Peptides against a protein of PDB entry 6B4J. Designs and how they scored, part 14

Target 1, 315 residues: chain A of PDB entry 6B4J
Amino acid sequence: DITMQWYQQLQDASMQCVLTFEGLTNSKDSQAKKIKMDLQKAATIPVSQISTIAGSKLKEIFDKIHSLLSGKPVQSGGRSVSVTLNPQGLDFVQYKLAEKFVKQGEEEVASHHEAAFPIAVVASGIWELHPRVGDLILAHLHKKCPYSVPFYPTFKEGMALEDYQRMLGYQVKDSKVEQQDNFLKRMSGMIRLYAAIIQLRWPYGNRQEIHPHGLNHGWRWLAQILNMEPLSDVTATLLFDFLEVCGNALMKQYQVQFWKMLILIKEDYFPRIEAITSSGQMGSFIRLKQFLEKCLQHKDIPVPKGFLTSSFWRS

## One batch from the design tools (peptide; aimed at target 1 A223 Q257 D268)

Design b1_p12_4_s4 (made by RFdiffusion4, then SolubleMPNN; from b1_p12_4, 9 letters changed)
Fold by OpenDDE base, seed 3:
Structure b1_p12_4_s4 (fold): chain B 315 residues (1-315), chain A 12 residues (1-12)
Amino acid sequence: as target 1 above (315 residues)
Amino acid sequence: DESRKILENIPS
């Protein structure tokens, strides 16, 4: 299975990255600990500052992240911070930066769907310049949201239930599993972020190059989802999230092929979702239904709320 | 066309 091979390759790369900077993370030296914390803050704080407010601010954040990854000193917490402060600094920063992007999907986008776009355009731009960060974004995303691959983790003999729940993307704390609504909210945020990344290009980059992880991966994702049996509540939720965010872009890119895909979803796949939907899960089902019906009726996919316009970049 | 190949592999 090529999809699972790809998944495993990314996880292996992520694991290898962690091993590479183990000296930095496990150091008991006071100076090393300080450097680690400074680098972690320098990598993550700019990402947390991403907002829908102004394009100019977004550019500043991008430039800071890029500078850090380029080995240049940046100001963070009133101090000059550089990845050159430790031989493992770059690997550590790339890992933590990627982790933070995914975390913003999990938290910020989950709560504010429109936040997907400014976060995604920065992530896309950084990915273009720093491919390793992109691979690590995927690794983190896939680990937290296997549905972004997509694949459905299976219960293995001898596996603890909690471990299986974690593999499915649930948070388990003190032997208590996360509530389904919170789980779906987090998964939605990550899927929405991913759907935004694959369609956005940083406007100040070399746009002559192809997107490092573009809409073709969105098409692949949809195809793979449709080749899988639907999961109760999960499939309806995430399929809606994905189509709401990148459906317009897919429509523009693939045109007639996209509409064929959408018809297949409505006519062939949607009944399979319906068959596994309980009365308590009708919310997600109805939302997807209404979206599909509206899009097919109007022969249009609306531009998603929060999509960045030219006016945003002039602010 | 990669997209076409993918579409052809969709259950129908």
Scores: peptide ipSAE 0.026, ipTM 0.689, DockQ to the pose 0.166
OpenDDE base, seeds 1, 2, 4, 5: peptide ipSAE 0.025, 0.024, 0.026, 0.025; ipTM 0.680, 0.684, 0.689, 0.694; seed 2 fails the geometry check

Design b1_p12_5 (made by RFdiffusion4)
Pose (drawn by RFdiffusion4):
Structure b1_p12_5 (pose): chain A 315 residues (1-315), chain P 12 residues (1-12)
Amino acid sequence: as target 1 above (315 residues)
Amino acid sequence: PSIDEEALELPP
């Protein structure tokens, strides 16, 4: 409940932000749409540019967003734009910027697991300088993936199925329901991004402040889901690509206590899945063992493939 | 099998 209460605090807090700019979106004038167009444009593209080439140019995207959010003018396609044009624009750009980070994790990181880090450092950095943006990221990240909270949505009695599948985060339209394969990845990329944000810190600016969403939330996540019964395919999958990404940082921080958590899922939580999962979906549960059978004996959890090296930063 | 929930608690 402590979590479910905190879960609601962010959600209805985001709905307050959906209404604070109410009128900027619900506007049909010509100029009214041009403004709504140029802001969302110049705020959600720099996030899409986040690449793995170098941290040298990764700073440009960070600065371009810091200037845009802090109110300074920002060079866009054609003429420069700024938030000072409209008082509602700030509380709007922060909304659209937050969704883009989770969206970049939704599509890109789901397919390309390594791009989770170059995106997370910019987000973990912007979270420091502007905490309001972070709560909005925790808002969208939580609804599109309630498994990141983590809370498994229970079945409410007397309701149709298509109503329930939407609560699980499946993308559904009038007649189309998102397949399970093209769904499971959209959740992987989301918590792989979440597993990266909590362990990374923006290096530049020399800040003595602390990580806004500390690695502590990585421990609670593993603990909060390992104390409840696992879902068949979702848990064994998400439990793996979270440890692959953040298992190295947790091993260093919570040295022995983290190992105890691992020798538990080996002998106490694995059986909790072997029966729950049918023979047609053991694919996820198998990767989870192949991951641990090594890590437990090697006494090490490999650094996530795609970690930003020193070469990446200087270069 | 049960799991030791005390081992899941957050260290200080």

Design b1_p12_5_s1 (made by RFdiffusion4, then SolubleMPNN; from b1_p12_5, 4 letters changed)
Fold by OpenDDE base, seed 2:
Structure b1_p12_5_s1 (fold): chain B 315 residues (1-315), chain A 12 residues (1-12)
Amino acid sequence: as target 1 above (315 residues)
Amino acid sequence: PKIDESLLKLPP
């Protein structure tokens, strides 16, 4: 399976990255620990600042992240920090930055859907300039949300139930599995972030270049989802999340083909979702239904709330 | 049922 091969390649690359900076992360040396913490803060703090800022501040954050990745010194916590402070510094920063972007999907976007857009536009712009960060974003995203690939992890003989639950994307702490609502909320945030990334370009970059992971991947994702058996509650939730965030962009890009796909979703796939939807899961199902019906009735998909406008960039 | 791959072809 080509999709699974791609998944595995990204996971392997991510694992190799971790091994590459193991010396930095496992060092007992006080100076190395200090460098690690400084680099981690420099990589992650700017990303955490994205959700509440004007366009001008967003540019400052972008420039800071880009400068850090470019080997330039940046100010973090009142100190000058550079990836050149350690031979493994760049790999570590790229990994932690990518991890943080996905974490913002998992946490911030999960709670505030509109936050997807400013986070995504920075992530997209950084990905354009630093492809390895993009690959690591995908690796982190895919690991935390297999449905972003998409695939459904399978239980293997001899596997611990908790490990299987983690593979499915659940958090398991102190032998307690995450509640379904919290799980879906986190998955929704990550899918929404992904759906935003694939449609957004950093406006101050070279817009003549091809998007490193553009709407074609959105089309692929939809195609793959539709070729899979629906998963109870998960499919209805994430399909809605995806379409709400990038449906307008897909409509504009793919025109008649998009509408054919939307009709196919309504007529062929939606009944399959319905067949596996329990009474306790009707919320996600009804939301998807209403969305599809509204879009088909109006022959339009609305621009998602929080979409970045020209006025945002002038702020 | 597998979606017809023809519907999934990216427009040029």
Scores: peptide ipSAE 0.033, ipTM 0.734, DockQ to the pose 0.511
OpenDDE base, seeds 1, 3, 4, 5: peptide ipSAE 0.024, 0.029, 0.033, 0.025; ipTM 0.669, 0.686, 0.666, 0.674; seed 4 fails the geometry check

Design b1_p12_5_s2 (made by RFdiffusion4, then SolubleMPNN; from b1_p12_5, 6 letters changed)
Fold by OpenDDE base, seed 1:
Structure b1_p12_5_s2 (fold): chain B 315 residues (1-315), chain A 12 residues (1-12)
Amino acid sequence: as target 1 above (315 residues)
Amino acid sequence: PEIDKSLLQMPP
């Protein structure tokens, strides 16, 4: 399976990255620990500062992240920080930065859906300039949300139940599995972030280049989902999240072909979702159904709330 | 209308 090969390649690259900076992370040296902490803060704090307030502030954050990744010194916590402070500094920063982007999907976007767009446009722009960060974003995303690939992890003989639950994307703490609502909320945030990344380009970059992970991957994702048996509650939830965020962009890009895809979802895939949906899970299914029926009726998919306008970039 | 499952392939 080509999709599983791609997944495994990204996971292998991520694991190799961790091994590369293991010397920095495992060091008992006081100076190395200080450098690690400074680099971690420099990589993650700017991402946490991303907001919907002003385009100018977003540009400053982008420039700071790009400068750090380019080996330039940046101010963080009142100190000058550079990836050149340690031979493993760049790999560490790339990994932690990518991890933080996905974490913002998992936490911030999960709670505030509109936050997907400013986070995604920075992530997309950084990915364009630093492809390795993009690969690591995918690796982190795929590991936390296998539905972003998409694939459904299978239980293997001899596997612990907790390990299987974690593979499915659940958090397991003190032998207690995460509640389904919290799980779906986190998965929704990550899918929404992904759906935003694949459609957004940093406006101050060289737009002549092809998007490093563009809308063609959105089509691929939909096609793969539709070729899989639906999962109860999960499929209806995440399909809605994806289409709400990038449906308008896919419609504009693929026109009639995308409308055929929506009809396929309604006519072929909906009955399959409905067949596995319990009465207690009907809310997610109804939401997806109402969204698609409205889109098909109006022959339009609305621009998602929080989409960045020209006025945002002038602020 | 026959559901065109060819849509489930990567766009050309």
Scores: peptide ipSAE 0.095, ipTM 0.794, DockQ to the pose 0.478
OpenDDE base, seeds 2, 3, 4, 5: peptide ipSAE 0.057, 0.084, 0.070, 0.071; ipTM 0.773, 0.791, 0.783, 0.779

Design b1_p12_5_s3 (made by RFdiffusion4, then SolubleMPNN; from b1_p12_5 with S2K E9K L10M)
Fold by OpenDDE base, seed 5:
Structure b1_p12_5_s3 (fold): chain B 315 residues (1-315), chain A 12 residues (1-12)
Amino acid sequence: as target 1 above (315 residues)
Amino acid sequence: PKIDEEALKMPP
């Protein structure tokens, strides 16, 4: 399976990255600890500052992240910080930055869907300039949300139930599994972030270059989902989230082919989702149904709420 | 599979 090979390759690369900076992370030296903390803050704080407020502020954040990844000193916490302070600094920063982007999906986007767009455009722009960060974003995303690949983790003989739950993307703390609503909320946030990344380009970059992980991956994701058996509540939820965020972009890009796929979802895939949907899960199903019916009726997918306009970039 | 992912790799 090519998809699973790709998944495993990204996970292996992520694991190897962790091994490369273990000297920095495991050091007991006070100076090394200071450098680690400074680098971690320099990598993650700018991402947490991303907002829908102003395009100018977003540009400042982008420039700071790019400068850090380029080996330039940046101001963080009142100190000058550079990845050159430690031989493992760049690998560590790339990993932590990628991790933070995905974390913003599962936390910020999960709570505020419109936050997907400013986060995604920065992530896309950084990915264009720093491909390794993009691969690490995928690795973190795939690990936290296997449905972003997509694949469904399987229970293996001898596996603990908690480990299987974690593989499915659930948080398990103190032997308590995350509630289904919270799980779906986090998964939704990550899928929405992904759907935004694949369609957005940083407006101040070289737009003549191909998107490093563009809408073709969105088409692939949909195709793969439709080739899989639906999961109860999960499929209806995430398919809606994905189409709400990137459906307009896919429609514009793939035109007639997109509508063929949407018809296939309505005619062939909906009955399969319905067959596994319990009365308590009808909310997600109905939401998807209404969305698809509206889109097919109007022959249009609306631009998602929070999509970045020209006015945002002038602010 | 109903949808061929490889066939769906539209040229860039």
Scores: peptide ipSAE 0.033, ipTM 0.715, DockQ to the pose 0.240
OpenDDE base, seeds 1, 2, 3, 4: peptide ipSAE 0.031, 0.032, 0.031, 0.029; ipTM 0.705, 0.712, 0.714, 0.637; seed 2 fails the geometry check

Design b1_p12_5_s4 (made by RFdiffusion4, then SolubleMPNN; from b1_p12_5, 6 letters changed)
Fold by OpenDDE base, seed 2:
Structure b1_p12_5_s4 (fold): chain B 315 residues (1-315), chain A 12 residues (1-12)
Amino acid sequence: as target 1 above (315 residues)
Amino acid sequence: PEIDTSLLQMPP
């Protein structure tokens, strides 16, 4: 399976990255610990500062992240910080930055769907300049949300239930599994972030170049989802999230082909979702239904709320 | 059932 090979390759690369900077992360040396913390803050704080407020601020954040990844010193916590402070500094920063982008999906976007767009446009722009960060974003995303691949992890003989739950994307703390609503909320945030990344280009980059992970991956994702058996509540939720965020972009890109797919979803796949939907899970199902019906009726997919406009970039 | 993804061929 090519998809699973791709998944595994990204996970292996991510694991190798962790091993590469293990010396930095496991060091007991006071100076190394200080460097680690400074680099971690320099990598993650700018991402946490991403907001929907002003395009100018977003540009400053982007420039800071790019400078850090380029080996230039940046100001963080009142100190000058550079990846050159340690031989493993660049790998560490790339990993932590990628991790933070995905974390913003599962936390910030999960709570505020509109936050997907400013986070995604920065992530896309950084990915364009730093492909390693993009690969690590995918690795983190796939690990936390296997539905972003998509695939469904399988229970293996001898596996602990908690480990299986974690593989499915659930958080398990103190032997308590995350509630389904919280789980779906986090998965939704990550899918929405992904759906935003694949359609957005950093406006101050070379937009003539091919998107490093563009809408073709969105098409692939949909095709793969449709070829999989639906999961109760999960499929309806994430399919809606994906289409709400990137459906307009897919419609514009693929036009007639997109509408054929949407009809296929409504006529063939949606009944399969319905068949596995319990009365307690009807909310996600109804939301998807209403979305599909509205889109088909109007022959239009609305621009998602929070989509960045020219006015945002002038602010 | 395998959905005929041939209908979903990515435009060139």
Scores: peptide ipSAE 0.027, ipTM 0.682, DockQ to the pose 0.542
OpenDDE base, seeds 1, 3, 4, 5: peptide ipSAE 0.022, 0.021, 0.023, 0.024; ipTM 0.651, 0.615, 0.634, 0.668; seed 1 fails the geometry check

Design b1_p12_6 (made by RFdiffusion4)
Pose (drawn by RFdiffusion4):
Structure b1_p12_6 (pose): chain A 315 residues (1-315), chain P 12 residues (1-12)
Amino acid sequence: as target 1 above (315 residues)
Amino acid sequence: PPDPAIFELPPP
């Protein structure tokens, strides 16, 4: 409940932001759409540019967003634009910027696991400078993936199925329901991004402040799910690509206590899945063992493939 | 059954 209460605090807090700018979106004038068009454009593209080439140019995207959020003018396609044009624009850009980070994790990181870090550092940096943006990221991240909270949505009695599948985060339309394969990745990429944000810190600016969403939330996540009965395919998958990304940082921080949590899922939580999962979906549960059988004996969890090296920063 | 203390957050 402490989590479910905190879960609601962010959700209805985001709905307050959906209404604070109410009128900027619900506007049909010509100029009214031009403004809504230029802001969302110059605020959600720099996030899409976030690449793995170098941290040198990764700073441009960070500065371009810091200037845009802090109110300074920002060079866009054609003429320069700024938030000072409209008082509702700030509380609007913060909304669309937050969704883009999770959206970049939704599409890009799901397919390309390594791009989770160059995106997370910009997000873990912007979260420091502007905490309001972070709560909005925790808002969107949580609804599109309630498994990141982590809370498994229970079945409410007397309701149709298509109603329930939408609560699980499946993308559904009038007649189309998102397949399970093209769904499981959308969740992987989201918590792989979440598992990266909590362990990374923006290097530049020399800040003595603390990480807004510390690595502590990585421990509670593993603990909060491992105490409850696992879902068949979802848990064994998400439980793996979270440890592959943040298992190295947790091993260093919570040295022995983290190892105890691992030798638990090895002999206490693995059986909790072997019966729950049918023979047609053991694919996820198998990767989870192949991941631990090594890590437990090697006494090490490999650093995540795609970690930003020193070469990436200087270069 | 697992030991509940394992699920508790260690102090820094």

Design b1_p12_6_s1 (made by RFdiffusion4, then SolubleMPNN; from b1_p12_6 with P1S A5S I6V)
Fold by OpenDDE base, seed 5:
Structure b1_p12_6_s1 (fold): chain B 315 residues (1-315), chain A 12 residues (1-12)
Amino acid sequence: as target 1 above (315 residues)
Amino acid sequence: SPDPSVFELPPP
């Protein structure tokens, strides 16, 4: 399975990255600990500062992240910080930065769907300049949300239930599994972030270059989802999230082919979702139904709420 | 634009 091979390759690369900077992370030296903390803050704080307020602020954040990844000193916590402070500094920062982007998906985007777009455009722009960060974003995303691959983890003989739950993307703390609503909320945030990344380009970059992980991956994702048996509540939820965020972009890109896919979803796949939907899960089902019906009726997919406009970039 | 045919779609 090519998809599973790709998944595993990304996970292996992520694990190797962790091993590469273990000297920095495991050091007992006070100076090394200080450097680690400074680098971690420098990598993650700018991402947390991403907002929908102003394009100029977003540019400043982008420039700061790019400068850090480029080996330039940046100001963080009142200190000058550079990845050159430690031989493993760059690997560590790339890993932590990628991790933070995905965390913003599962936390910020989960709670505020419109936040997907400013986060995604920064992530896309950084990915364009720093492909290793992009690979690590995928690795973190895939691990936290296997549905982003997509694949459905299977229970293996001898596996602990908690480990299986974690593989499915659930958080398990103190032997308590995350509530289904919170789980779906986090998964939705990550899928929405992903759907935004694949369609957005940083406007101040070389836009003549091919998107490092563009809409073709969105098409692939849909194709793979449709080739899988639906999961109760999960498929209806995430399919809606994905189409709401990137359906307009896919429509514009693939036109007739997109509409063929949407018809296939409505006529062939949707009944399969219905067949596994319980009365308690009708909310997600109805939401998807209404979305598909409206889109097919109007022959249009709306631009998602929060999509970055020209006015945003002039602010 | 990537050719949609590059990806295995479900059989119609």
Scores: peptide ipSAE 0.023, ipTM 0.642, DockQ to the pose 0.088
OpenDDE base, seeds 1, 2, 3, 4: peptide ipSAE 0.022, 0.021, 0.020, 0.021; ipTM 0.629, 0.637, 0.624, 0.644

Design b1_p12_6_s2 (made by RFdiffusion4, then SolubleMPNN; from b1_p12_6, 4 letters changed)
Fold by OpenDDE base, seed 2:
Structure b1_p12_6_s2 (fold): chain B 315 residues (1-315), chain A 12 residues (1-12)
Amino acid sequence: as target 1 above (315 residues)
Amino acid sequence: SMDPSVFELPPP
């Protein structure tokens, strides 16, 4: 399976990255610990500062992240910080930055769907300049949300139930599994972030270059989802999230082919979702239904709420 | 079900 090979390759690369900076992360030396913390803050704080407030602020954040990844010193916590402070500094920062982008999906976007766009446009722009960060974003995303691949992890003989639950993307703390609503909320945030990344280009980059992970991956994702058996509640939720965020972009890109896909979803795939939907899970199902019906009736998919306009970039 | 992968992607 080519998809599973790709998944595994990204996970292996991520694991190798962790091993490469293990000396920095496991060091007991006080100076190494200080460097680690400074680098971690320098990598993650700018991402946490991303907001929908002003394009100028977003540019400052982007420039700071790019400078850090380029080996330039940046100000963080009142100190000058550079990846050159440790031989493993760049690998560590790339990993932590990628991890933080995905974390903003599972936390910030999960709670505020409109936050997907400013986070995604920065992530896309950084990915364009730093492909390794993009691969690590995918690795983190795929590990936390296997539905972003997409694939459904299977229970294997001898596997602990908690490990299986974690593979499915659930958080398990103190032997308590995450509630389904919280799980779906986090998965939704990550899918929405992904759907935003694949359609957005940093406006101050070389826009003539090919998107490093563009809408063709959105088409692939849809095709793969539709070729899989639906999962109860999960498929209806994430399919809605994906289409709400990138459906307009896919419609514009793929035109007639997109509408054929949407009809296929409504006429063929949707009944399969219905067949596995319990009465307690009708919320996600109904939401997807209403969305599809509205889009097909109007022959349009609305621009998602929070989409970045030219006015945002002038602010 | 129709395999959605059979949908031809338009040229970029």
Scores: peptide ipSAE 0.034, ipTM 0.743, DockQ to the pose 0.514
OpenDDE base, seeds 1, 3, 4, 5: peptide ipSAE 0.021, 0.027, 0.024, 0.024; ipTM 0.647, 0.701, 0.664, 0.656

Design b1_p12_6_s3 (made by RFdiffusion4, then SolubleMPNN; from b1_p12_6, 4 letters changed)
Fold by OpenDDE base, seed 2:
Structure b1_p12_6_s3 (fold): chain B 315 residues (1-315), chain A 12 residues (1-12)
Amino acid sequence: as target 1 above (315 residues)
Amino acid sequence: SPDPEVFQLPPP
């Protein structure tokens, strides 16, 4: 399976990255520990500062992240920090930065859906300039949300239940599995972030270049989802999340083909979702239903709330 | 099964 090969390749690359900077992360040396912490803060704090407030602020954040990844010194915590402080600094920063972007999906976007867009446009722009960060974003995303691939992890004989739950994307702490609502909320955030990334370009970059991971991957994702059996609650939730965020962009890009796909979802795939939907899961099902019906009726998919406008970039 | 043609990316 090509999709699973791609998944595994990204996971392998991510694991190799971790091994590469193991010396930095496992060092007991006080200076190395200090460098590690400084680099970690320099990589992650700017991402946490991303907001919907002003385009100018977003540009500053982008420039800071890009500078750090380019080996330039940046100010963090009142200190000058550079990836050149340690031979493994760049790999570490790329990994932690990518991890943080995905974490903003599962936390910030999960709670505030509109936050997907400013985070995504920065991530997209950084990905364009730093492809390895993009690969690591995918690796982190795929590991935390296998539905972003998409694939459904399978229980293997001899596997611990907790490990299987983690593979499915659940958090398991102190032998307690995450509640379904929290799980779906986190998955939604990550899918929404992904759906935003694939459609957004950093406006101050070279827009003549091809998007490093564009809408064609959105089309692929939908195609793959439709070729899979639906999962109870999960499929309805994430399909809605995806279409709400990038449906308008897909409509504009693929036009007639998009509408054919949407009809296929409504007529062929939606009944399959319905068949596995319990009474307690009707919320996600109804939201998807209403969305599809509205879009088909109006022959339009609305621009998602929080979509970045020209006025945002002038602020 | 979904129409395989729907899954084909339009030519660039």
Scores: peptide ipSAE 0.022, ipTM 0.663, DockQ to the pose 0.738
OpenDDE base, seeds 1, 3, 4, 5: peptide ipSAE 0.020, 0.022, 0.017, 0.020; ipTM 0.660, 0.645, 0.617, 0.636

Design b1_p12_6_s4 (made by RFdiffusion4, then SolubleMPNN; from b1_p12_6 with P1M A5S)
Fold by OpenDDE base, seed 3:
Structure b1_p12_6_s4 (fold): chain B 315 residues (1-315), chain A 12 residues (1-12)
Amino acid sequence: as target 1 above (315 residues)
Amino acid sequence: MPDPSIFELPPP
């Protein structure tokens, strides 16, 4: 399976990255520990600031992240911080930055869906300039949300139940599995972020270049989902999230082909979702139904709430 | 069910 091969390659690359900066992360030296913390803050704090700011401030954050990744010193916590402070600094920062982008999907976007767009446009722009960060974003995303690949992890002989639950994307703490609503909320945030990334380009970059991970991957994602058996509650939830965020962009890009896919979803795939939907899970099902019916009736998919406008970039 | 592969996938 080419999809699983791709997944594994990204996970292997991510693992190799971790091994590369192990010297920095495992060091007991006080100076190395300080550098690690400074680099971690420099990589992650700017990302956490994205959800609350105007276009001009967003550019400042982008420039700071790009400068850091380019080996330039940046101000963080009143200190000058550079990846050159340690030979493993760049690898560490790239990994932590990518991790933080995915975490913002998991937390911020999960709670505030509109936050997907400013986070995604920065992530896309950074990915364009720093492909390794993009690969690491995918690796982190795929690990936390296998449905972003998409694939459904399977239970293997000898596997602990908790490990299987974690593979499915559940948080397990103190032998307690995460509640389904919280799980779906986090998965929704990550899928929404991904759906935003694949459609957005940083407006101050070279727009003549191909998007490093564009809408073609959105089409692939939909095709792969439709080739899979639906998962109870998960498929209805995430399919809605994905289409709400990038459906308008996919419609514009793929035109008639997109509508054929949407009809296929409504007529052929939706009954399969219904067949596995319990009475307690009707909320996600009904939401997807209403969305599909509205879109098909109006022959339009609305621009998602929070989509960045020209006025945003002038602020 | 129609195979989603019937849709032209854009090049990777």
Scores: peptide ipSAE 0.030, ipTM 0.663, DockQ to the pose 0.526
OpenDDE base, seeds 1, 2, 4, 5: peptide ipSAE 0.027, 0.029, 0.027, 0.024; ipTM 0.657, 0.685, 0.687, 0.679

